# Ledger of designs, part 83: peptides against a protein of PDB entry 6A30

Target 1, 150 residues: chain A of PDB entry 6A30
Amino acid sequence: AQDADNVLQPIMDLLDSNLTLFAKICEKTVLKRVLKELWKLVMNTMERTIVLPPLTDQTMIGTLLRKHGKGLEKGRVKLPSHSDGTQMIFNAAKELGQLSKLKDHMVREEAKSLTPKQCAVVELALDTIKQYFHAGGVGLKKTFLEKSPD

## One batch from the design tools (peptide; made by RFdiffusion4, then SolubleMPNN)

Design b2_p21_4_s2 (from b2_p21_4, 12 letters changed)
Fold by OpenDDE base, seed 3:
Structure b2_p21_4_s2 (fold): chain B 150 residues (1-150), chain A 21 residues (1-21)
Amino acid sequence: as target 1 above (150 residues)
Amino acid sequence: SEEDEIREKFLSSYQEVLKKA
């Protein structure tokens, strides 16, 4: 339980903050597109963290996501009161752009094998994230999520 | 709302994982 929570919590904090913002300001079609981009970002980040550095208690995922997500307030993202919708979307896009740079800051190492315990934790984490993005059918399609890299 | 539905489904799934892990 604790190991899975260590992996999931930083990711979920990021996702909750971003999705809260986008759900408020985006039309449904735009929101779906944002969800797809966030899904790709999360999957790529997890893959790299698993393949490159070993999973530690303070997961590299959490550290990297927090570093690049520093522009996002912890918890519920508040929209600026004086900004129009266009400016809010632009700012949100900038924040996502900062997160996408996470890839460029990760030094590629040789693929490290995971222990059976680490594999189990990652599997549980992936299942949870898939459920989150599916959101009981209101989010991304299961077929899309299953085709994404694990 | 869409936001509320996403959060509710996440919380349900997350709790299930924590029970199994």
Scores: peptide ipSAE 0.065, ipTM 0.631, DockQ to the pose 0.422; fails the geometry check
Fold by OpenDDE base, seed 4:
Structure b2_p21_4_s2 (fold): chain B 150 residues (1-150), chain A 21 residues (1-21)
Amino acid sequence: as target 1 above (150 residues)
Amino acid sequence: SEEDEIREKFLSSYQEVLKKA
């Protein structure tokens, strides 16, 4: 539980904040496009982190996100009272940009195999993320999510 | 709302993970 939480919490905080905002301000078609792009970003980030994990931490994804995400708005994004929709989208895009930059700051180490425990944590994390993006059918289609690299 | 549905599914999935790991 704790290991999964350490991995998931930083990611989910970012996802919840951004998707909550986008769900409020985007038309359905636009939202689906945003979800697809965010899905790709998350998958690419996780893939790089998993394939080239830091040697020191079993909660590598969470640790990296915590190190680089200290300035990220966590939790549900509240609509600013004085910001227009354009500014809100800009702010959300900026937060997503920080996640993208995290990929570039990942230490390139030799690819190592994950321990069984690490694999289990990653699998649970991926399942949670897939379910989150599917959102009971209002988000991305299961068929789309299953075709994405795990 | 779509927002509420996303959040609900997130929380449900996250809680499931916390129970298993």
Scores: peptide ipSAE 0.068, ipTM 0.640, DockQ to the pose 0.442; fails the geometry check
Fold by OpenDDE base, seed 5:
Formats: C-alpha cells, structure tokens, sequence
Structure b2_p21_4_s2 (fold): chain B 150 residues (1-150), chain A 21 residues (1-21)
C-alpha cells in the first residue's frame, strides 16, 4: 500500500492540477490531444524510472514529479475570470510544455530486474493510471491505452 | 463537469490500489 501510494500520489497531484485546468479551457478535441500527450509522458517517464536503480519507497518518478509538480504549481496560471479563450489555451500549452520537461530529467540506464513486490506495485500503478486516463469513458479509449507499452 | 468526473474515477481507482498494495 505505501509503495503504491508513494508512486501514485505525485502522479495524481501533477495530473489532477493540470487536467483540471485543461478540462475547463479546452474544447473536447483539444482535451483528448492533451490527454494523449500526458499519457505518453507518464508512460515514458515510468519506463525510464523502472530501469533506474532500485524502485524504493521514494521512487525517482515520485521525486521528480513532486519537484516539478511543485514548480508547475508555482507557475500555475490562475485562470483570470475575464481572460479570452486564446490566452487561456496559450497558458495551458505553456503548462503542458513544463510537464514535458519531466522526461528530460530521466536518464535511461540498463534495465535492472525488479523484485516481485516492485513488479506488483508497478502493475497496480499502471492499472490505476489507465483507469484514470479512461475516466469511465470520458477520457481516452481503452484500445488506445492497451497499445501503450507496459 | 468533465474534470470532476475524471477526478472521481481516479480517486475510486486509487482507493482500490491502496487496498491491494
């Protein structure tokens, strides 16, 4: 439980903060595109983290997500009540760009074997993230999510 | 809202994971 929480909580915080903003300001098609990019980012980041030395209670992904999430929150554009839609979309794009920097801090090393416990945590985390992105059908399609590398 | 629905689905899934891990 604790290991899963250590992985999922930073992801939740980062994604919820940004998706809340994007859901408010983005048209449906744009939102779907944003979700796809975030999905790719999360999956790539997780892959790179898993290959790094050992998944501990404080995973590198968790640490990186927390550090960058806090930085992003500080830069979180408060939606002005009277900002035009163009400016809001521009701000959302900037935030997405900041999220994309997370992957640049992840260095892929040679794949290391995970313990059975670590594998179980990763599997549970991935399932949760897939469910999050699917969001009962309002998010990404299951078929799209299943094509992504686990 | 769509954002609320996404959040609710995530929280539900997250709680399930916390029970299993």
Amino acid sequence: as target 1 above (150 residues)
Amino acid sequence: SEEDEIREKFLSSYQEVLKKA
Scores: peptide ipSAE 0.071, ipTM 0.635, DockQ to the pose 0.443; fails the geometry check
Fold by OpenDDE base, seed 1:
Structure b2_p21_4_s2 (fold): chain B 150 residues (1-150), chain A 21 residues (1-21)
Amino acid sequence: as target 1 above (150 residues)
Amino acid sequence: SEEDEIREKFLSSYQEVLKKA
């Protein structure tokens, strides 16, 4: 539980901050697109975290996500005016789109064999993240989340 | 708000996972 929490907290903090902002400023269709891009980013980050570093630093995945998500500082972003909001959405979508391109640069390095404990933590983390993105049916469809490349 | 609903569902799901772990 503690290990999973250590992995999840940074991810959840990032996702909560980002999704909160996007939920406020985005129209529903844009929000869905943002969710899909964030999902891809999370999956890519998790894949890299699993493949590259030993899960010794449980905060690494959150750090990687934050490094890529640089634009959303924890500050209560005052809702910009409608014009500013649209531009921010566009910029955010553009940034997320650029992050999705990082998938193509993921060198399939030989997946380092995770220990059973690490596998369990990753599985738990993935399940939690899927639940988060599904958000009781308001978010992404389960079918979309399950089809994401494991 | 839709935001609050997403947050609440997230928190609920997260707490449920933590309880099972």
Scores: peptide ipSAE 0.056, ipTM 0.622, DockQ to the pose 0.530

Design b2_p21_4_s3 (from b2_p21_4, 11 letters changed)
Fold by OpenDDE base, seed 5:
Structure b2_p21_4_s3 (fold): chain B 150 residues (1-150), chain A 21 residues (1-21)
Amino acid sequence: as target 1 above (150 residues)
Amino acid sequence: SEEEEIREKFRSARQKVLDEA
């Protein structure tokens, strides 16, 4: 559990920050779309991390996510006027797009076989992320989350 | 607020899985 938490903490911190912003500025349908894109990003990032050497990539993922997430921090939580909210959504969409592009630059190394311990950590991490994105029913549907290749 | 409720549900879901592991 602790190992999984250590791996997930940087990702979850970023997600918490972004989701807080999105929950403020997005209507329900837009929020769901954003969550779906974040889910895809997280799953793709995890897939690459599992295929890549686990320890070096976790720090890289956290760093990469933080580097691109920092663009969202500048908005002091002033309830943006409707015009400001639209601009924030546009900026957030651009940042998500940049994160997706950054994915393409991550060098895929040869898939190393995971040890049983590493597999257990990955499984726990995946379960945590699924539960996080479901968020007691306010997030993504379980059926959507289960369609993602584990 | 609705935002706080959503945020709490996300955090609670994470913590629940970690506590069960």
Scores: peptide ipSAE 0.128, ipTM 0.667, DockQ to the pose 0.683
Fold by OpenDDE base, seed 2:
Structure b2_p21_4_s3 (fold): chain B 150 residues (1-150), chain A 21 residues (1-21)
Amino acid sequence: as target 1 above (150 residues)
Amino acid sequence: SEEEEIREKFRSARQKVLDEA
């Protein structure tokens, strides 16, 4: 549990920061669409994290996510008028797009089979993220989350 | 607010999984 929390905490902090922003500026329908894109991004990032480096590189992803997440927190632009909401979404999307570039800089370490411990941590992490995105039914549907390629 | 409620549900879902693990 503690290992999973250590891996998840940076990702969840980033997600919490972004979702807080999106929940303020987005209508429910737009929020769901943003959540779907975030889900895809998180799943793709996790897949690469699992396929690429052992637990040590999770710290790098966490650090990179934290560095970008702190950039988002400092970018707490006082929400000016309605026209600026679109720009905030665009900026948030751009920052999320930088997470995709992080995907390309992750050195493809040889796909070493995860140890049973690593598998358990990943499974717990995935379950946590699924529960987070579902958010008691206000987020994404369970059926959508379960269809995501593991 | 509706926003605060949504945020709390996300946070609570995370905490629940961490507590069960």
Scores: peptide ipSAE 0.129, ipTM 0.668, DockQ to the pose 0.638; fails the geometry check
Fold by OpenDDE base, seed 1:
Structure b2_p21_4_s3 (fold): chain B 150 residues (1-150), chain A 21 residues (1-21)
Amino acid sequence: as target 1 above (150 residues)
Amino acid sequence: SEEEEIREKFRSARQKVLDEA
């Protein structure tokens, strides 16, 4: 549990920060779309981290997410005007799009077999992330989360 | 606000999984 929390905490902190911003700025339909893109990003990032040696997992996910999340400084996000919000969504979508393109450049490194412990941590992490994105029914549908290619 | 409710749902979902784990 603690290991999973340690792996998830950086991801969740980033997601909380981003989702807080998006929830303020986005209409419900736009928010759902942003959530879907964030879900894909998280899944892709996790896939990459799982392929990477476990010792760097916490730092790599956090670093990859932070490198792309750096634009969200902890500052009191003054509710940007509607125009500023749209631009931030566009920029975030562009950044997410760049991350998706990075998937194509990751060489099919041989899927190193995860140890049973690593698999358990990943499964717990995935479940936590699914629950987070579902958010008691206000977020993404369970069916969408479950159909995501593992 | 609806926003605060959404944020609370996300936080609650996270906390539940962590408490069960």
Scores: peptide ipSAE 0.128, ipTM 0.668, DockQ to the pose 0.591
Fold by OpenDDE base, seed 3:
Structure b2_p21_4_s3 (fold): chain B 150 residues (1-150), chain A 21 residues (1-21)
Amino acid sequence: as target 1 above (150 residues)
Amino acid sequence: SEEEEIREKFRSARQKVLDEA
């Protein structure tokens, strides 16, 4: 449990920060679309982290997530006027898009088989993330979350 | 507010899984 929490904490902190922002600026239908894109991003990042050699340095995922999250932490984000909100979403999407470029720099090392312990941690992490995105029914539907490639 | 309710649901879902693990 503690190992899973250590892996999840940086992801959850990033998600909490972004969801707080999106909940303020997005209408319900837009928020749902944003959640779907975030879900895809998280799943793709986890898949890559699992399939890619365990970045032994928990610091790299945390640093990558934190580098993208730090851009949001600094300023009292005065919710800019409606026009500026679109730019913030665009910038957030652009920052999230740079996570896709992280794919190109992650050398496809041969998919090292996860140890049974690593598999258990990943399964727990995935369940936690699914529950988080479902959010007691206000987030994504369970059927959508279960169809995502494990 | 609706925003506060959404945030609380996300936080509670996370805490529930951590408590069950």
Scores: peptide ipSAE 0.120, ipTM 0.663, DockQ to the pose 0.591; fails the geometry check

Design b2_p21_4_s4 (from b2_p21_4, 9 letters changed)
Fold by OpenDDE base, seed 4:
Structure b2_p21_4_s4 (fold): chain B 150 residues (1-150), chain A 21 residues (1-21)
Amino acid sequence: as target 1 above (150 residues)
Amino acid sequence: SEEEELRKKFLDAYQEVLKKA
């Protein structure tokens, strides 16, 4: 539980903030496109996070994500009462940019095989993310999420 | 709303993971 929480919490905080904002400001068709791009970004970030650091310490992914996520506004993207929709999108894009830059702070170490426990944590994390993006059918289709490489 | 549905599904999924992990 704690290991999965350490990995998921920074990602989920970012996703919740950004998806909440996008759900408010985007039409359904636009939102689906945004969700697809976010899905790709998250999958790429997860892949890199798993491959690059030695997952020796299960807390390391969480710590790296938290350490780099400390720069992520942990809060619900409060729609600034006075910012136009363009500024809100810009702020959300900036936060997404931080997620994409996470790789730059990860030292490429030798791709160590994940322990069974680490694999289980990653699998649970991926399942959570898939469920989040599916959102009971409001978000991305299951068929789309299943085609994405794990 | 689409936002509320997304949040609900997120929270449900996250709680499920915390119970398993």
Scores: peptide ipSAE 0.093, ipTM 0.659, DockQ to the pose 0.441; fails the geometry check
Fold by OpenDDE base, seed 2:
Structure b2_p21_4_s4 (fold): chain B 150 residues (1-150), chain A 21 residues (1-21)
Amino acid sequence: as target 1 above (150 residues)
Amino acid sequence: SEEEELRKKFLDAYQEVLKKA
């Protein structure tokens, strides 16, 4: 539980910060599309995190995500008036792009077989993220979340 | 607001999973 929380908390903080912004500026249909892209990004990041680092590197990813997430929070320009919604979307997209770059900088360390403990942490993390994105049915559909390659 | 409700649902879902972990 604690190990899963250590991995998940930075991701959730990042997601919460971004989702808050997107929920404010996006119409419901746009928000769903953004959520789908965020889901793909998170899943791809986790997949690389699982395949590459021992638990120690998960803390590094969490730290990187926190550092970037805090950078995002600090870069959260006080939304001036309604006219800059487009600029906010571009900034949010740029921030998502930075997460993608983080994915590319995750050196494919040799696919070490996960220990049973690491597998359990990953499974728990994945389930948590799926539940988060589903959000009691107001987020992404379960069918979409389940089709993500494990 | 609709945003606050959405945030709350996301956070509630996260907390529920953490309690089971």
Scores: peptide ipSAE 0.078, ipTM 0.632, DockQ to the pose 0.626; fails the geometry check
Fold by OpenDDE base, seed 3:
Structure b2_p21_4_s4 (fold): chain B 150 residues (1-150), chain A 21 residues (1-21)
Amino acid sequence: as target 1 above (150 residues)
Amino acid sequence: SEEEELRKKFLDAYQEVLKKA
């Protein structure tokens, strides 16, 4: 559905950009850890988007993701020296950590009951993201993805 | 490269879902 794509596209763009960077600078074990943290971040962001603003505010997900993505200017990121790569991971982790603090500033508006249509869009979005993170078996394990709070 | 293969698999998974949606 076009509605699911509208929700997923900003998330997928962010994930592709970050995964490209992490795949270049991280060893396989570190990459798996980063993928797990990204999965948690995506799930938390989706949960908040579902619980806080109506799904129509595509602007807030995009703005939250873009504000954190702006640190990755599309410029030719010269592979930073090992020291710069660690700092970039630290800055990315710090930015991800600030997303967790954004949880405290997002007023728990009363869990507006999702309409059946919104639930269907969310379910489709979750399935898409699970498949994306599984990546035909090279990403996260299905058992890990299924344990994430729906 | 391993990176290119990973990216391709992520993109392929996404495209497959979009085709079914």
Scores: peptide ipSAE 0.070, ipTM 0.620, DockQ to the pose 0.552
Fold by OpenDDE base, seed 1:
Order: sequence, then structure tokens, then C-alpha cells
Structure b2_p21_4_s4 (fold): chain B 150 residues (1-150), chain A 21 residues (1-21)
Amino acid sequence: as target 1 above (150 residues)
Amino acid sequence: SEEEELRKKFLDAYQEVLKKA
């Protein structure tokens, strides 16, 4: 549980920050689309973490998420005017895009096989993220989450 | 708002999982 939380906490902090912003600036239909893209991003990030060497996993996710998450911790975002909302979505999309592009620069070190303990932690983390995104049925559909690569 | 309530449901779901883990 604690090991899974250590992996999840940086991801959840990023998601919470983004959801807070998007909940303020997006209509319901747009928010649902954003949630799907966030889900894809999280899954891609988790996939990379599984492929990366165990020693770099926690620190690298934390560092990657901290480097990009620090950009969103800009203080009390005054309700941006409609024009500022578009720019914020663009900036958030750019930040998310940069997170996806970081894929290409992460040296694919040889996929070290996860230990059974690490596999169990990853499985628990993935289940937690799926439940988070499902949100008791008000979020993404189970069928959508189950089709996403773990 | 509905969006704020949605956010709350996401966070509540996460907390529920952490309690069971």
C-alpha cells in the first residue's frame, strides 16, 4: 500500500492540479475529452516506468512530474477571461505534449524484468488509477479503462 | 458546480482505494 502510494502520489497531485484547472475552464463535454487524454498520458507514463530500471522509477517520475507540475502550481489563477482560458488549455496541452515527447528522450534502457513485488505494486497502482478515473461511475466508463494498455 | 462535484468524486474514489490498500 505505501509503496503504491509513493508511486501514485506524484501522479495524483498532477491529476488533481489539472482537474482543478479544467473543472474551472472546461464545459462538461470538453472535460470528458480532457479526462480521456489525461488517462492516455497516465497510462503511457506508467508503461514507461515499468520499462525503466527500478532505481530510477520513483525519482524519475517524481522528477518528471515535478518539473512539469511546478508549471501548474502558479498561484490563485484569477478566473481568466475567455481568451485566457484558451491560452491556458493550449499551455496545458503543450505541457502534456512535452510529457509525451519526453518519451523519445528517455533512453530505452533494456526492459529490466520487474520483481514480483514491483509487479504487485504496479498492478495495485494501475487498479487505483482505474478506480480514480472511473470515479464510481461518474468518470470514464469501465470498458474504456479496460481497453487501455496497462 | 457539476465539474467541481466530478472532481470530488474522483478524489473520493482515490481515497477509498488507499484505505483498502
Scores: peptide ipSAE 0.077, ipTM 0.617, DockQ to the pose 0.494

Design b2_p21_5_s1 (from b2_p21_5, 7 letters changed)
Fold by OpenDDE base, seed 2:
Structure b2_p21_5_s1 (fold): chain B 150 residues (1-150), chain A 21 residues (1-21)
Amino acid sequence: as target 1 above (150 residues)
Amino acid sequence: VQELVEKAEEIKKILEEELKK
């Protein structure tokens, strides 16, 4: 449980910050599309994070996620004009894209079969993330989250 | 709205490219 929380918390903090922004500035249809791509990104990032040696990578993920998350706190979210909202979405997407650079720092441990402990952490993490993306029924459909090939 | 849709497609493309890496 604690190991899962240590891996998930930085990801969840990033998601909460970005999704709150997206929910304010995106049209509902656009938001749903972004959420689907974010779901895939989170699944991919989580898989890589759990498969790789947990201790060194947690600090790296936390540092990368914190460096990008700090920019959002200060300003009273003026409802950006349509142009400002678009630029903010683009910037947030670029920040999320930089999470892929974590891949280069993650020692390519060959696709070792997850240990039973890692499998349990993945299962717990998946349930938590599914609940988050479902957002009490206003987010992604539960059927989509369960049938995701990712 | 159209501009946001275009940007969402751009974001989608960026995310897909990052997933392929």
Scores: peptide ipSAE 0.020, ipTM 0.511, DockQ to the pose 0.034; fails the geometry check
Fold by OpenDDE base, seed 5:
Structure b2_p21_5_s1 (fold): chain B 150 residues (1-150), chain A 21 residues (1-21)
Amino acid sequence: as target 1 above (150 residues)
Amino acid sequence: VQELVEKAEEIKKILEEELKK
C-alpha cells in the first residue's frame, strides 16, 4: 500500500493540478480527448515505472516529481490562461519523459517478471487511477478504462 | 521518453486547435 501511494501520489498531484485547469478551459469534447491521451500517458508511465526500476527508485521518482512540482506551487492561482494549461501539460510531459529517461538508464536489468509484490502494487495503482479517471461518472467511461490495454 | 513526448505534443496540439476556434 505505501509503495503504491508513493508512486501514485506524485502522479495524482500532477494530474489533479492539470485536470482542474483543463476542466476550466476546455470544452467537454476536448476535455474527453485530453483525458484519453492523459490516461494512455499515465498507464504507459506507470507500467514503465513499476516494471523496470527496482522499488528503491520510486523514492527518486517521487523526489524528482516533488522537486519539479514545487516550482509550480509558489505561483498564486492566477486563473491560468489557456496557454498556461498547455504549457503545464508540456512541462508535465517533459518531466514524465525525464523520469522515463531515468528508467532507461536503470533498465540495464533485463525485464524480470513482476514480483508478486510489484503485481499487487500495480493492481492497486490501476484501480486507484481508474477510479480517478472515472471521477464518479463525469470522467472517462468505465468501459473505456477496462478495455484500455493494461 | 519519445512516446511520452509525442503524447504530450498530441495533447498540446489538441489544446492549441481548440484555442484557435
Scores: peptide ipSAE 0.018, ipTM 0.528, DockQ to the pose 0.059
Fold by OpenDDE base, seed 3:
Structure b2_p21_5_s1 (fold): chain B 150 residues (1-150), chain A 21 residues (1-21)
Amino acid sequence: as target 1 above (150 residues)
Amino acid sequence: VQELVEKAEEIKKILEEELKK
């Protein structure tokens, strides 16, 4: 449980911050597309964080995720004017671009088979994230989440 | 990480498309 919380909390903080922003600035069709890509990104990040636990990678991912989540808290959410929305999207795109820097820090550890404990953590985390992305039916469809190859 | 980077770039591209509207 504690290990799952340690992995999930930074991800959830990032998602809450970014999804709130995207829900305000994106059209419904674009938002759905963004949500699908975020789902894939989160699934892959979670898998790697749990499966490939060099402490260094977790701290970097956690720091990166936390850094991206905190940047959005400060502003009184005025409905961004069209100009403000543009700048916010630009900033979000720039922040996502910083994920490319993680490539240089990931040591390609051999894909070790997950231990039973790691599998249990992954399953618990996966269920939590599925519920989050489903968002009571206003987010991604359950059928999409279950059929995702990620 | 390469897959994460690729997905992040895909999201970035979607956001950039919105900036062009």
Scores: peptide ipSAE 0.026, ipTM 0.559, DockQ to the pose 0.068; fails the geometry check
Fold by OpenDDE base, seed 4:
Structure b2_p21_5_s1 (fold): chain B 150 residues (1-150), chain A 21 residues (1-21)
Amino acid sequence: as target 1 above (150 residues)
Amino acid sequence: VQELVEKAEEIKKILEEELKK
């Protein structure tokens, strides 16, 4: 449980910040597309965080995710005007672009098979994230979440 | 890492496309 929380918390913080922004600024169809890509990104991030043992890589991913999540908190809840929405999209795109910096720091470790413990953590994490992305029916369809490659 | 970067770029592209509308 604690290991799952350690992996999930940085991801959830990032998601909460970004999804709140996207829900405000995106049309429903665009939001759905963004959510689908975020789902893929989250799944990939989890896989790497769990599969790549080096504490350095996990710490870096967690730090990057946390840094991206914290950048959104300081915004005073002013209802974004349409012009503000455009700038917010640009800023969000810029923040996502910073994930490219992660490439330079990750050592290609050979994909190790997940231990049973790691598998259990992944399963718990996946269920939590699926519930989050479904958002009581407002978010992604259950069928998409279930068919996505885990 | 490369796959994460690629997905991030896909999201970025979607956002940029919306910004152009």
Scores: peptide ipSAE 0.018, ipTM 0.541, DockQ to the pose 0.067; fails the geometry check

Design b2_p21_5_s2 (from b2_p21_5, 6 letters changed)
Fold by OpenDDE base, seed 3:
Structure b2_p21_5_s2 (fold): chain B 150 residues (1-150), chain A 21 residues (1-21)
Amino acid sequence: as target 1 above (150 residues)
Amino acid sequence: VQELIEKAKEIAEILKEELEK
């Protein structure tokens, strides 16, 4: 449980910050589409993060995610001017893209069968993230989350 | 990785389109 929380917390903080911004800017239909793509991205990243690297590499991911998440200063989210908003989106997309570069470092390790402990951590992490993306019913539908290739 | 980058770019374009409205 503690290991799962340590891995998930940085991801959750990053997602919460970004989704809060998107919820303010996007129409409901656009937001739903963004949420679906983010869900896929997070699921793929987590699967690789927990399944592919040994637990030691999780600290690197957490550090990378925290380093990028801190760039969204707690400052008064002034509705960015159209120009500032575009740059923020580009930066957010770039940050998400950098999470993908972490995959290149992870793919080199042989697809070792997950230990039962790792499987339990993944299952717990998945349930937590599903609940997050459902967001009390205002986010993604449960049926979508369950049908997503885990 | 490349797929994730492409999805991130897609999200960025969707958000850009929304900001341009």
Scores: peptide ipSAE 0.018, ipTM 0.526, DockQ to the pose 0.060
Fold by OpenDDE base, seed 5:
Structure b2_p21_5_s2 (fold): chain B 150 residues (1-150), chain A 21 residues (1-21)
Amino acid sequence: as target 1 above (150 residues)
Amino acid sequence: VQELIEKAKEIAEILKEELEK
């Protein structure tokens, strides 16, 4: 649970900041598209971040995400201009991409099957993220989240 | 990484299209 929270919290903080912005600037239909793409992005990132690197690197990833996430938080919540939202997405993608590169550097060790503990962490993380993206029924449909191939 | 960047670009383009309306 704590390990899942340590991995998820930086991602959730990033998502919360960006989704709050998107909810303000996007039409409902566009927001739904953005949410779907973010869902895919998060799922792919989590799979890469949790499944592929050994647990020892989750602490480094959490530290890197926390270090980069703190860099974003120190900016006073000026309602980012519409351009700032786009830039935040690019920055978020770049950061998530750097985490994926960290994977490629670590994948020198054969993709060991997830330990039962790692599987439990992934399952808990997935449930938490599904709940977040569902947002009490305002966000993505549960059926979409459950049937997503990601 | 490249796939993530491409998805982020896709999201950014969707956002730009809405901001241009």
Scores: peptide ipSAE 0.020, ipTM 0.512, DockQ to the pose 0.060
Fold by OpenDDE base, seed 1:
Structure b2_p21_5_s2 (fold): chain B 150 residues (1-150), chain A 21 residues (1-21)
Amino acid sequence: as target 1 above (150 residues)
Amino acid sequence: VQELIEKAKEIAEILKEELEK
């Protein structure tokens, strides 16, 4: 449970910040599309975070995500000018891309099958994220989240 | 991750298009 929370908390903080912004600026139809792409992004990020050896990556991801989250808090919610929201997403995408390059430097530990403990953490994390993206029924449909191949 | 970057760019473009509306 604690390990799942440590992995999820940075992702959830990022999602809360971004989704709150998107909910304010996007129409409902656009928001649904954004949520679907974010869902795929989160699933792929989680898969990588959990498959990669937990110790070095959690601290690095947590540090990178915390550094980015602190940058978001200091800005007085001036409605980001049209350029600022795109730039923030671009910067977030760039940082996620840098996390990928870090994967190439991490020793090719063979795709070790997730230990039963890691599988349990993944399942708990997935349930939490599904609940988050469902957002009490205003987000993505539960059936979509359950049938997603991601 | 390159695919994630591309998807994030796609989201950014969708947001940009909506903001330009």
Scores: peptide ipSAE 0.019, ipTM 0.523, DockQ to the pose 0.058; fails the geometry check
Fold by OpenDDE base, seed 2:
Structure b2_p21_5_s2 (fold): chain B 150 residues (1-150), chain A 21 residues (1-21)
Amino acid sequence: as target 1 above (150 residues)
Amino acid sequence: VQELIEKAKEIAEILKEELEK
């Protein structure tokens, strides 16, 4: 449980900040497309985080996620104009894209099969993330989340 | 709305490209 929380908390903080922004500025169809890509990104990031040695990687992910999360000042997010909203989405997507670069800094430890402990952490994390992305039926469909190849 | 859809597609492609790296 604690290990799952350590992996999930930085990801959830990033998701909460960015998805709240996207929900305000995106049209519903656009939002669904963004959510699908974010789902894939989160799954891949989580997989890498759990497969890699826990101590150094949690610190790196936490640092990267925290570096990108600082831009949300507590200010009353004035509903940006459609143009401003798109730029904000682009910036947020660019920030999320920087998480992929973490892959290059993560020592390719050989694709060792997940230990039973790592598998349990992944399962707990997956259930939590699925519930989050489903968002009580407002988010992604359960069938999509369950059948995702990721 | 159409402009937002096009930009969202662009963002999705960027995210996809970064994911494939």
Scores: peptide ipSAE 0.021, ipTM 0.519, DockQ to the pose 0.033

